# Designs tried in a protein design run: peptides against a protein of PDB entry 5NXQ. Part 41

Target 1, 114 residues: chain A of PDB entry 5NXQ
Amino acid sequence: EIQIPVSMAAEEEYLRSKVLSELLTDTLENDGEMYGNENEVLAALNGAYDKALLRLFASACSDQNVEKALSLAHELKQDRALTAAVKISERAELPSLVKKINNIREARYEQQLK

## One batch from the design tools (peptide; made by RFdiffusion4, then SolubleMPNN)

Design b2_p8_4_s3 (from b2_p8_4 with L4W E5D)
Fold by OpenDDE base, seed 2:
Structure b2_p8_4_s3 (fold): chain B 114 residues (1-114), chain A 8 residues (1-8)
Amino acid sequence: as target 1 above (114 residues)
Amino acid sequence: SPLWDLVD
């Protein structure tokens, strides 16, 4: 059996999930039609999207590529995903990255308060 | 555990 590298698999899933999530979001915003399950579908897509990103994030951390990791963290949608990124960063012993990700979380919290 | 386990 052919094994696909984790990073490549994650990239593929990320792109797929990103496209689907964006399409669904645009549809909901532009069409305005609700059938009762759109939010659930969107949540699932966002979950898959973030999961794929987190794998890429973990790979970047393993490579000690802080800038790449940070860029990926900015693309995460869910707060729980940012929390996971923090944990990954902590395990990777990248305290500067931990701080930067926490800054992202704080910024998002502040935006929600407005 | 590997970093990948934190993603699951």
Scores: peptide ipSAE 0.110, ipTM 0.789, DockQ to the pose 0.741
Fold by OpenDDE base, seed 5:
Structure b2_p8_4_s3 (fold): chain B 114 residues (1-114), chain A 8 residues (1-8)
Amino acid sequence: as target 1 above (114 residues)
Amino acid sequence: SPLWDLVD
């Protein structure tokens, strides 16, 4: 069996999930056809996407690469994923990163209220 | 790693 490094596997999963999510989104926007399961499929794809990103995020934190970690956090789509990123940052003892991610989350909350 | 467990 071929063994793939964890970081490489995470990158592959991220790219795959991102491509599929974007393709489906574009299809729905351009064709306008709804079959009743699109939201569920999108949620699943977004979940897989964020999960893959979080693996990359955790790796960046482990490497003490705060700037890379923050950049990855900005790419997260779901609020629950940002919450997970905060927890990972706390565990990694990166308080400055925690604050910056919380700022991202607060900004998104404010946008939703408008 | 405990850090990786937080992803789930």
Scores: peptide ipSAE 0.111, ipTM 0.792, DockQ to the pose 0.745
Fold by OpenDDE base, seed 1:
Structure b2_p8_4_s3 (fold): chain B 114 residues (1-114), chain A 8 residues (1-8)
Amino acid sequence: as target 1 above (114 residues)
Amino acid sequence: SPLWDLVD
């Protein structure tokens, strides 16, 4: 049985999900037509995207690469994904990263309220 | 458990 390293598999999934999400977004913006399920498809793609990204994030935390982890956290789209990133950072005993990710969450909350 | 288990 062939086993692919977690980081490599995550990167492949991330790239795939990112491309598909961007293509769908561009298509919807260009066509301007909604058939009722596009938002659900987009949500599913965003979920897959964040999940793949979080695996990369976890790998960066494991490597104690705080700068890379923070950069990845900024790419997360969903608030629930940022929450997961906080959990991973806490488990990795990276309190400075926890604080910075919480700052990202707070900034997004303020933006959404406007 | 591995850190990536928290992703699920």
Scores: peptide ipSAE 0.116, ipTM 0.789, DockQ to the pose 0.819
Fold by OpenDDE base, seed 4:
Structure b2_p8_4_s3 (fold): chain B 114 residues (1-114), chain A 8 residues (1-8)
Amino acid sequence: as target 1 above (114 residues)
Amino acid sequence: SPLWDLVD
């Protein structure tokens, strides 16, 4: 059994990562200027963003707050982060949440196939 | 935690 850590510091990191990620995303989508490393920077920011979210997600699961946990899961960007969320939900013995997160993953898979 | 390494 793996103990899931929770930290209030995750909220600060989440907000910071979210702002930076959105800023870069908006720049790429609206301005379209590329200098060669934007995608790499975005990936790094997304990683930090998802990591922070997962800590908040774990806290929500510990509180048995399925609604909050699900809301946070929808904000996750990477598939591997959703996988982590499933594992956290399983360990928290929240099968309904597991199913809902898997539905999110399936929906994203379908969107990518279109 | 090994779990957190999934998104690193």
Scores: peptide ipSAE 0.108, ipTM 0.781, DockQ to the pose 0.212

Design b2_p8_4_s4 (from b2_p8_4 with E5D D8E)
Fold by OpenDDE base, seed 4:
Structure b2_p8_4_s4 (fold): chain B 114 residues (1-114), chain A 8 residues (1-8)
Amino acid sequence: as target 1 above (114 residues)
Amino acid sequence: SPLLDLVE
């Protein structure tokens, strides 16, 4: 079996998850129909989405591309995903990126309190 | 990659 590069696989999964998540979100916001499982489906999609993003994030960190990594971090939806991004940044020895990601987390916390 | 293993 041909081994697909991790980055390519991550990009494919990211795009797939992104499209499905957007479709579901648009349906809920614009159509308003509820069937009882939308939240569970959305959660699963968000999980897959963030996982794919984190792979891209890890790749960016390995490339020492802080700007790309930060941009990807802003696209993460779940707080636990941001936590994972911090860990990846720490291992990559990118302290400035760690701080910037923590700033993202703090900003989201403040927004939740409002 | 060690970094990628953190995600999986």
Scores: peptide ipSAE 0.101, ipTM 0.815, DockQ to the pose 0.931
Fold by OpenDDE base, seed 2:
Order: sequence, then structure tokens, then C-alpha cells
Structure b2_p8_4_s4 (fold): chain B 114 residues (1-114), chain A 8 residues (1-8)
Amino acid sequence: as target 1 above (114 residues)
Amino acid sequence: SPLLDLVE
């Protein structure tokens, strides 16, 4: 059996999750209430999206591709996902990436205060 | 992969 590489599988899942998240967002913006569980659905979709991104992120870290990893980190939506990215970066021994991701988190915290 | 285990 031919197994799809993890990075390729993650890319596919990322694209799928991204599309679904965008579709849900568009639906909420254009049509309003759906079935009463929109927030839960959105959370689940965002979770799947970030999980897929984190797989790509982990792959980039393994490749020591800091710039690609950082770009992926900026695409993460949830703070918990950024936390996971930091942990992955630490394990990959990429301190510069750790700092940059923490800067992303701090920037988002500041935006929440305003 | 140890890195991927952090994601799972």
C-alpha cells in the first residue's frame, strides 16, 4: 500500500479545512443564523484548520525552514495553536522561531486589550 | 515523528 507523506496529507487537510471555514464564515455573514450551533461548528472547523497547519508547521521545522514555518504560524487562528507551534519550535531547537511566534501571540493579546 | 506527536 502506498502511503501519502504526512506533509502532503496535511496540505490536503489544510486546504479542505480552510475552504470549509471560509464557507461557514461567508454563510454567517450573508445568511445569518443557520442551525443554532454555528459557534460550535466554527470552533470545530478552526480546530481542524489549525491542526492541519500545525502538521505543515512541524514539517517545516523538521526541514529547518524557519521562514516557511513562520509564515505558517501567522496563518494559525487559535492561541492554543500558537502555543503548540512554540512547543514544536522548542523541540526543533529553533529559538529564533520561538521568539517570533511569541511576538505573534503578544501582538494578538494587545489587539484583544483594545 | 516526535514533532508530529505534539500535533496529534
Scores: peptide ipSAE 0.100, ipTM 0.817, DockQ to the pose 0.862
Fold by OpenDDE base, seed 3:
Structure b2_p8_4_s4 (fold): chain B 114 residues (1-114), chain A 8 residues (1-8)
Amino acid sequence: as target 1 above (114 residues)
Amino acid sequence: SPLLDLVE
């Protein structure tokens, strides 16, 4: 068995989950077919998507690539994923990144209130 | 990597 670097594996998982999520969304929007479990499937896909992104995020943090990490954080969908990103940033001792991610969270909270 | 272990 070939061992794939974690970052590459994460990127593959990210791309796969992203594509699947988008395809499912497009199918529902364009074809109008409902089977009763679409929301659950989408939630699972979004979870996988964020998890894969967080691996990439963690890698960026490990590399001390704050700008890349921040860019990845913006792509996260779920609030729980942003929370995880904050924790990763804290452990990586990147307080500026922590603040910026929290700003993302706050901005999303404000949008939800509208 | 300790950071990656947080996500895995």
Scores: peptide ipSAE 0.101, ipTM 0.818, DockQ to the pose 0.821
Fold by OpenDDE base, seed 1:
Structure b2_p8_4_s4 (fold): chain B 114 residues (1-114), chain A 8 residues (1-8)
Amino acid sequence: as target 1 above (114 residues)
Amino acid sequence: SPLLDLVE
C-alpha cells in the first residue's frame, strides 16, 4: 500500500466530499426530487468535507500560513468546524487568526437571525 | 503533527 502524505490525503478527501455534496445539492435544487434521505446524506458529506478542510487548515497553521488558513476557514460549513478551527489556531498561537475566525462565526450568527 | 491530531 502506498503511503500518502496527510495533507495530500486530506486534499483528496476534501475534493471528493465537495464534489459529492455539490452534486447532491444541485440535484435537489434542479430536479426537486426527494428520496427521503437527502438531509442525512448531505449532513454526512458536509461532515466529511469539513473534516478534510480542517486537516488542510491545521496544515496551513503549522506552516504559519495565516492567509491560507483563513481562506480555508471561510469554506467551512458547520459552526462546530469553525470552533475546531479556533482551537487549532489557539494551539498554533495565531491570535489574529483566532479573532478573524470568531468574526466569521459571529457574522454567520447574525445572518441566520435576519 | 500535533495540530492534525485535533482533527483525526
Scores: peptide ipSAE 0.102, ipTM 0.818, DockQ to the pose 0.840

Design b2_p8_5_s1 (from b2_p8_5 with A1S D7E)
Fold by OpenDDE base, seed 3:
Structure b2_p8_5_s1 (fold): chain B 114 residues (1-114), chain A 8 residues (1-8)
Amino acid sequence: as target 1 above (114 residues)
Amino acid sequence: SLLELAEE
């Protein structure tokens, strides 16, 4: 068995999930709705996307690369993923990053209220 | 590990 570095594996999964999420979104917007389960499929793909991003995020935190971590956090789609990012940041003892991610979450909440 | 947290 070939051992692939965690960061490389995470990057590959992120790119794959990102492409699939974008392709599905574009398909629904331009080619019509899927038969009966489009929202479920989108949710699953977005979940996979965020999970892959969080792996990269965790790696960045491990490297204490807060700028990269923050950049990745901005790419997260779901609130639950931001929550996970906060938890990871707390465990990594990066309080400044925790604050910044919470700011992202709060900003999104405000946007949803509009 | 941080990675384990990402998998939850």
Scores: peptide ipSAE 0.340, ipTM 0.912, DockQ to the pose 0.898
Fold by OpenDDE base, seed 5:
Structure b2_p8_5_s1 (fold): chain B 114 residues (1-114), chain A 8 residues (1-8)
Amino acid sequence: as target 1 above (114 residues)
Amino acid sequence: SLLELAEE
């Protein structure tokens, strides 16, 4: 059994979740097939994706790599994940990052209004 | 920890 560092494991899970989410989305868009649980599967995949991404985000914050953290935050899909990112940023005492993430949230809110 | 917050 091979032991994988936490950060590498998070990267792998992120990539896996991202690929699967995109694949399923593309399949539904192109083929139009519904089997009854695709939306729940997508939600679960998106949850796993954001969770993995947030682990990377937390790591970036711990490293004081604000630019990397911000880039990762832009990749988050769910609003609740952005909220978590804000909490992490606050705990990491990165107020500038907090503001920038809140800007992302506000921008998404505006998009939803259209 | 920050990681714990990521898993909420």
Scores: peptide ipSAE 0.339, ipTM 0.913, DockQ to the pose 0.937
Fold by OpenDDE base, seed 1:
Structure b2_p8_5_s1 (fold): chain B 114 residues (1-114), chain A 8 residues (1-8)
Amino acid sequence: as target 1 above (114 residues)
Amino acid sequence: SLLELAEE
């Protein structure tokens, strides 16, 4: 079996999850067809998507590429994923990134109130 | 590790 670097594997999983999530979302929005399990599938795909993103995020933090890490954080969908990103940033000793990610979380909370 | 945190 060919061993793939963790970062490359994460990128592959991210892209796969992203494409599938977008396709399913597009189908639901445009066609409105429901077979009974779409919401569950979307939840699973979004989970996998964020998990893959967080692996990329962790890699960026390891490289101390704060700008890349921040860009990835903006792509996270779930609040729990942002929380994980904060934890990763803290462990990586990147306080500036921690602040910026917390700002993202706060902004999303405000948007939900509207 | 950072990766472990990503997979929690």
Scores: peptide ipSAE 0.341, ipTM 0.912, DockQ to the pose 0.943
Fold by OpenDDE base, seed 4:
Structure b2_p8_5_s1 (fold): chain B 114 residues (1-114), chain A 8 residues (1-8)
Amino acid sequence: as target 1 above (114 residues)
Amino acid sequence: SLLELAEE
């Protein structure tokens, strides 16, 4: 089996999970059909989506591309994913990125309170 | 590795 570069594999998985997540979201919002497991499926898709993004995020951090990493962090959906991004940033010794990601998290918390 | 953290 041909080994695909990690970054390329991550991009593929990200795109796949993104498309599926968007399709399901659109269906729920526009069609309104309920089969009983949509929320679970959506959660799983979001998990896969964030996981794929985090792989890209890790790659960006490895490249010391803070701008790209930050852009990817903004695309993360789950708080746990932001937490992971912080951990990755810390390991990559990018304190400025850590601060910026924490700001994203705080902003989301504040929005949830409103 | 950074990737390992992404897999958690």
Scores: peptide ipSAE 0.340, ipTM 0.912, DockQ to the pose 0.938

Design b2_p8_5_s2 (from b2_p8_5 with A1D D7E)
Fold by OpenDDE base, seed 2:
Structure b2_p8_5_s2 (fold): chain B 114 residues (1-114), chain A 8 residues (1-8)
Amino acid sequence: as target 1 above (114 residues)
Amino acid sequence: DLLELAEE
């Protein structure tokens, strides 16, 4: 059996989840309500999307690739995912990355207040 | 759990 590296598997899952999320969003925008469970489906897709990203993020942190990790963090959608990214960064002993991710989270909070 | 979201 061919073993696929975790990072590569995560990339595939990320792309899949991203495409599905975008497809659903586009469908809702163009066709309106589908089956009455759109919000639940979107939440599940966003969860899967962020989970896949977090695996990539963890891999980038393990590689000490701060720039890649930061780029991935910007792609996270949910606040809870950013929180997870902070925790991962802390465990990876990347304080500069922690600060930058917290800045992302703060910026999003400020935008929500407007 | 630090990796709760990533590990679920």
Scores: peptide ipSAE 0.094, ipTM 0.804, DockQ to the pose 0.390
Fold by OpenDDE base, seed 3:
Structure b2_p8_5_s2 (fold): chain B 114 residues (1-114), chain A 8 residues (1-8)
Amino acid sequence: as target 1 above (114 residues)
Amino acid sequence: DLLELAEE
């Protein structure tokens, strides 16, 4: 059995899920409809996307690469994923990153209120 | 599990 490095596997899954999410979104925008389960499919794809990102995020935190971690956090779509990123950052003892991720969350909350 | 979401 060939073991792929964790970072490479995570990157591959991230890219795959990102492409699928974008393709589905584009299809809905261009074709109008699919099979009536579009929202469910999108949610699943977004979940997979964030999961893959979080693996990359955890790796960046382990590397103490705060700037990379922050950049990845900005790419997270779901609030629950940001929460996970905060937890990872706390475990990695990166308080500045924790604060910045919480700022992202707060900014998104503010936008939702508009 | 801090990576629960990622490990699903």
Scores: peptide ipSAE 0.095, ipTM 0.803, DockQ to the pose 0.409
Fold by OpenDDE base, seed 5:
Order: C-alpha cells, then sequence, then structure tokens
Structure b2_p8_5_s2 (fold): chain B 114 residues (1-114), chain A 8 residues (1-8)
C-alpha cells in the first residue's frame, strides 16, 4: 500500500467532499427531485467534509499557524466540528484561537434563534 | 480523544 502524507490525504478528502456536496446541493436546487435519501447523503458528505477540515486544522495548529487555523474553522459546517476544533486548540495551548472559535459558535447560535 | 470526530 502506498503511504500518503496526512496533509495531502486530508486535502484530497476535503476537495472530494466539497465537490460532491456542492453537486448534490445544486441538483436539489435546480431540479427539485427527491429520491428519499438526499438528506442522508448530505449528512454523510458534511461529516466527511468537516473531518477533512479538522485534519487540516490540526496540522495548522501544530504549525502554530493561527491565521490559517481560524480560516479553516470558519469553513466548518457542523457545531460538533467547531467543538472539536476548540478541543484541538486547547490542547495546542492557543487560547486566542479558542476564544475566536467560541465566538464563531456563539454567532451561529444567535443566528439560529433569530 | 481530542480528534474523535476527525478520526472516526
Amino acid sequence: as target 1 above (114 residues)
Amino acid sequence: DLLELAEE
């Protein structure tokens, strides 16, 4: 089996998941056809997407690249993924990043309540 | 595991 660097594998997964998610979204918006499994497929794709981003996020934290890490956190879709990003940031001892990610989470909560 | 979501 060919070994691929973690960062390269994460980037590949991110790109694949992003493309598939966008294609499915466009199909639903333009065609309006439902086959009964679209929500399940979207959930799976979003999960894969966030997992790939979190791997990139962890790498950015390890590199002490706070700006890149924050940029990646903004791209996360699920709240549980933001929670994971906070935990990663805490372990990396990046308190400023922790605060900024928590601000993202709070902002999304406020949007849901409006 | 801090990377639970990413690793599962």
Scores: peptide ipSAE 0.094, ipTM 0.803, DockQ to the pose 0.422
Fold by OpenDDE base, seed 4:
Structure b2_p8_5_s2 (fold): chain B 114 residues (1-114), chain A 8 residues (1-8)
Amino acid sequence: as target 1 above (114 residues)
Amino acid sequence: DLLELAEE
């Protein structure tokens, strides 16, 4: 049985990662400037962002705050992060949340097919 | 690392 880590520092990391990710995304979308490593940087930032968000998610699950947890799950960017959220929810014994997160994943898959 | 949980 794996213990779920909870950190109060997650909020600061989340905000920092969110701002940087959004800034880079806006630059790529609006300016179109490419220097060769932007996609790699963006991937790294998204990883840090989701990791920080998952800490908040784990905390919400520990508090049995399903609505907050679900709201946070919607903010996750990577599919692998949603998978992690499912695992956290399973370990927290929140089956309703598991179902809702899986619905998010399915919806994203369907959108990618269009 | 919480992202690594997805790989387990």
Scores: peptide ipSAE 0.087, ipTM 0.807, DockQ to the pose 0.221

Design b2_p8_5_s3 (from b2_p8_5, 3 letters changed)
Fold by OpenDDE base, seed 1:
Structure b2_p8_5_s3 (fold): chain B 114 residues (1-114), chain A 8 residues (1-8)
Amino acid sequence: as target 1 above (114 residues)
Amino acid sequence: DLLALAEE
């Protein structure tokens, strides 16, 4: 069995899930067909997407690459994923990153309330 | 599992 580095595997899964999510979104927007399970499929894809990103995020934190980690955090879709990113940052002892991610979360909350 | 970190 070929062992793929965690970061490479995460990148592959991220790209795959991103492409599939975009294709599904485009199909729904352009074709207008409703199959009845689009929301469930999107949720599953978004979950896989964020999970893959979190692996990349963890790798960036391990590398002490705060800027890369922050960029990845901005790409996270779910609030629970941002929370996970905060936890990872805390464990990596990156308090500045924790603050910045919390700012992202707060900004999204404010946007939802508008 | 990584998403479950939010619950830890």
Scores: peptide ipSAE 0.114, ipTM 0.824, DockQ to the pose 0.192
Fold by OpenDDE base, seed 4:
Formats: C-alpha cells, sequence, structure tokens
Structure b2_p8_5_s3 (fold): chain B 114 residues (1-114), chain A 8 residues (1-8)
C-alpha cells in the first residue's frame, strides 16, 4: 500500500471536515431547519477539524515554522485543541509559540465574558 | 497521543 505523508493526509482531512462543517453551518444559519442532531454532528465535525489542524500544526512545529504554526493555531475552534497545541509546542521546544497560543486562549476567554 | 484532546 502507498504510504501517504502525514501532512498530506492531515490536509485532506482538514479540507473535508472544513467543507462539511461549513455546509452544515450555512444550512443552520440560512435555512433554519432543525432535525435534532445538528449540534452533535457539528461537535463531531469540529473535533475532526481540529484534529486535522493539529496534525498540520505538529508538522509546522517540526519544521520550526512558527509563523505557520501560529496561523494554524488561530484556526483551531476548541479550547482543548489549543491545549493540545500548547503541548505540541512545548515538546517542540518553542516557548515563544507557547506564549502566543496561550494569548489566543486568554483572548477567547475574555471575549466569552463580554 | 497529543491529539486525544481533540477527540473528546
Amino acid sequence: as target 1 above (114 residues)
Amino acid sequence: DLLALAEE
């Protein structure tokens, strides 16, 4: 079997999850139809989305591409995913990135309080 | 697994 590079696999999954999430979101926002499972579906899609992003994030960290890693972190939706990104950054010994991700988390917390 | 948190 052909081995697909991790980054390529992650990008594929990211794009797939992103498209599905956007489609569902648009449907809910524009059509207003509820079938009772939309929230669960969105949660699952968000999970897959963040997981895919984290793989890309890990790759960026391995490449020591802090700017790319930070950009990817901004795209993460769930706080727990940001936590995972911090852990990855710590293992990659990128303290500046750790701080920047924590700033993202803090900013989101503050926004939720407003 | 660093990605485990995203699977919750």
Scores: peptide ipSAE 0.108, ipTM 0.814, DockQ to the pose 0.265
Fold by OpenDDE base, seed 2:
Structure b2_p8_5_s3 (fold): chain B 114 residues (1-114), chain A 8 residues (1-8)
Amino acid sequence: as target 1 above (114 residues)
Amino acid sequence: DLLALAEE
């Protein structure tokens, strides 16, 4: 039996989740019709999306590929996912990456305030 | 669940 590497599986799930999230977003923006569960569906899709990204992120950290890890962190949507990325970075002993991710979080907080 | 790491 062929085993699919975790990173490859994560990439597939990321792409799938990304597409689904985009499709839902487009539908809501273009049709405007609400059925009552769109927000919950979007949250679930975003959760799956970030989870897939975090797997890729963890892999990048393990590879000591800080630039790739940082790029992935920028793609994270939820603050809780950024928090998870920080913890992963800490455990991987990548303090520079920790600082950079915290900067991303701070920037998002500032944008929300304005 | 990697997202759960935020709570650990």
Scores: peptide ipSAE 0.120, ipTM 0.826, DockQ to the pose 0.195
Fold by OpenDDE base, seed 5:
Structure b2_p8_5_s3 (fold): chain B 114 residues (1-114), chain A 8 residues (1-8)
Amino acid sequence: as target 1 above (114 residues)
Amino acid sequence: DLLALAEE
């Protein structure tokens, strides 16, 4: 079996998930058609999207590229994905990045309370 | 697997 580098595979899945999520969102907003499975499809796409981003995030951490890692963390959609990013940052021994990601989480919590 | 939290 042909092995594809992890970073390239993650980029491909990120682009695919991003495009499909945007297409479905546009369809719901513009056409208003509901078939009963849209929320399930969106949840699956968001999961795949965040998983792909986390692979890119892990790669950035391995490269000690904190600025790139932080930019990727801002693009994560789910709170559980941010939690995963914190764990990756902790294992990479990047405490400044850990703090910055926790700040993102706290900001989102405050937004949910409003 | 640190990515498991993003999986179903």
Scores: peptide ipSAE 0.104, ipTM 0.810, DockQ to the pose 0.359

Design b2_p8_6_s1 (from b2_p8_6 with E4K D7E)
Fold by OpenDDE base, seed 4:
Structure b2_p8_6_s1 (fold): chain B 114 residues (1-114), chain A 8 residues (1-8)
Amino acid sequence: as target 1 above (114 residues)
Amino acid sequence: DLLKLAEE
């Protein structure tokens, strides 16, 4: 069995990462200023964001709060994070949530093809 | 650690 880490500190890190990610995203989309490393910084911020979000997701799963968990899963940015969410859901024995998260992944794949 | 999947 895999131990699922849950931390109360996840909320603070989530908010911090969310703000920074949104700020950088807005800058790139609206100002178009490029200094050579923005994409790398954004990727790092997205990683931190998803990691923090996954801790919240794990907590929701532990609480058997499927609706909250699903809401959090929709906020995940990276496909790799959705994969992690599926694994967490499987360990929490929430098959309905697994199906719903897989639907999110499939929908994103289809959108990328367009 | 499942959270490592979200790391770069």
Scores: peptide ipSAE 0.110, ipTM 0.814, DockQ to the pose 0.263
Fold by OpenDDE base, seed 2:
Structure b2_p8_6_s1 (fold): chain B 114 residues (1-114), chain A 8 residues (1-8)
Amino acid sequence: as target 1 above (114 residues)
Amino acid sequence: DLLKLAEE
């Protein structure tokens, strides 16, 4: 059996989840309600999306690739995922990345207050 | 499990 590296598997899952999320969003925008469970489906898709991203993020942190990790963090949708990214960064001993991710989270909070 | 935060 061919073993696929975790990072590569995560990339595939990320792309899949991203496409599905975008497809669903576009469909809702154009066709309206479908089955009455759209919000639940979106939440599940966002969860899968962020999960895949976090795996990529963890890999980037392990590689000490701060710029890549930061770029991935910007793509995270859920606040809880950003929190997870902070924790991963802390454990990876990347304080500069921790600060930058916290800045992202703070910026999103400020935008929500407007 | 840090990934659980995104899965909940």
Scores: peptide ipSAE 0.121, ipTM 0.822, DockQ to the pose 0.258
Fold by OpenDDE base, seed 1:
Structure b2_p8_6_s1 (fold): chain B 114 residues (1-114), chain A 8 residues (1-8)
Amino acid sequence: as target 1 above (114 residues)
Amino acid sequence: DLLKLAEE
């Protein structure tokens, strides 16, 4: 069996989960189809999406590519995923990135208040 | 381990 590098595997899973999530969202918004499990499916897909994205994020941190890491953090959907990104950044000893991710988190909190 | 934070 051919072993796929972790980063490539993460990218594949990210793209797959992203596409499926978008397709489901489009179906709900444009077709109005309801099967009764859309929210559950979306939650599962979002979880897989963020998990894959965090692997990419960790790889970017390991490469000391702060700009790429920050861009990936902006794509995270769940607050708990942002928390994970902070922890990864701390372990990577990237305090500037930690601050920037916390700013993203704070901004999202403010948006939710509206 | 940290990746589990994004899992359900």
Scores: peptide ipSAE 0.123, ipTM 0.820, DockQ to the pose 0.264
Fold by OpenDDE base, seed 5:
Structure b2_p8_6_s1 (fold): chain B 114 residues (1-114), chain A 8 residues (1-8)
Amino acid sequence: as target 1 above (114 residues)
Amino acid sequence: DLLKLAEE
């Protein structure tokens, strides 16, 4: 088995998941055809997408690249993924990043209530 | 494993 660096593997998975998610979304919006499994497929793709992003996020935190980490956090789709990002930031002892990610979460909660 | 939080 060929060994691939963690960061490269994460980037590959991110790109794959992002492309597939966008293709499915476009298909649903443009064609309007439902086959009964689209929501399940989207959920799976979003999960894979966020997981890949979290790996990149963790790498950015390890590199002490706070700006890159924050940019990646903005791209996360699920609230549970943002929660994971907060925990990663806490363990990396980056309190400013923790606060900024919590602000993202709060903003999304407010949007859901409107 | 914090990455598991993104999964069910």
Scores: peptide ipSAE 0.120, ipTM 0.819, DockQ to the pose 0.278

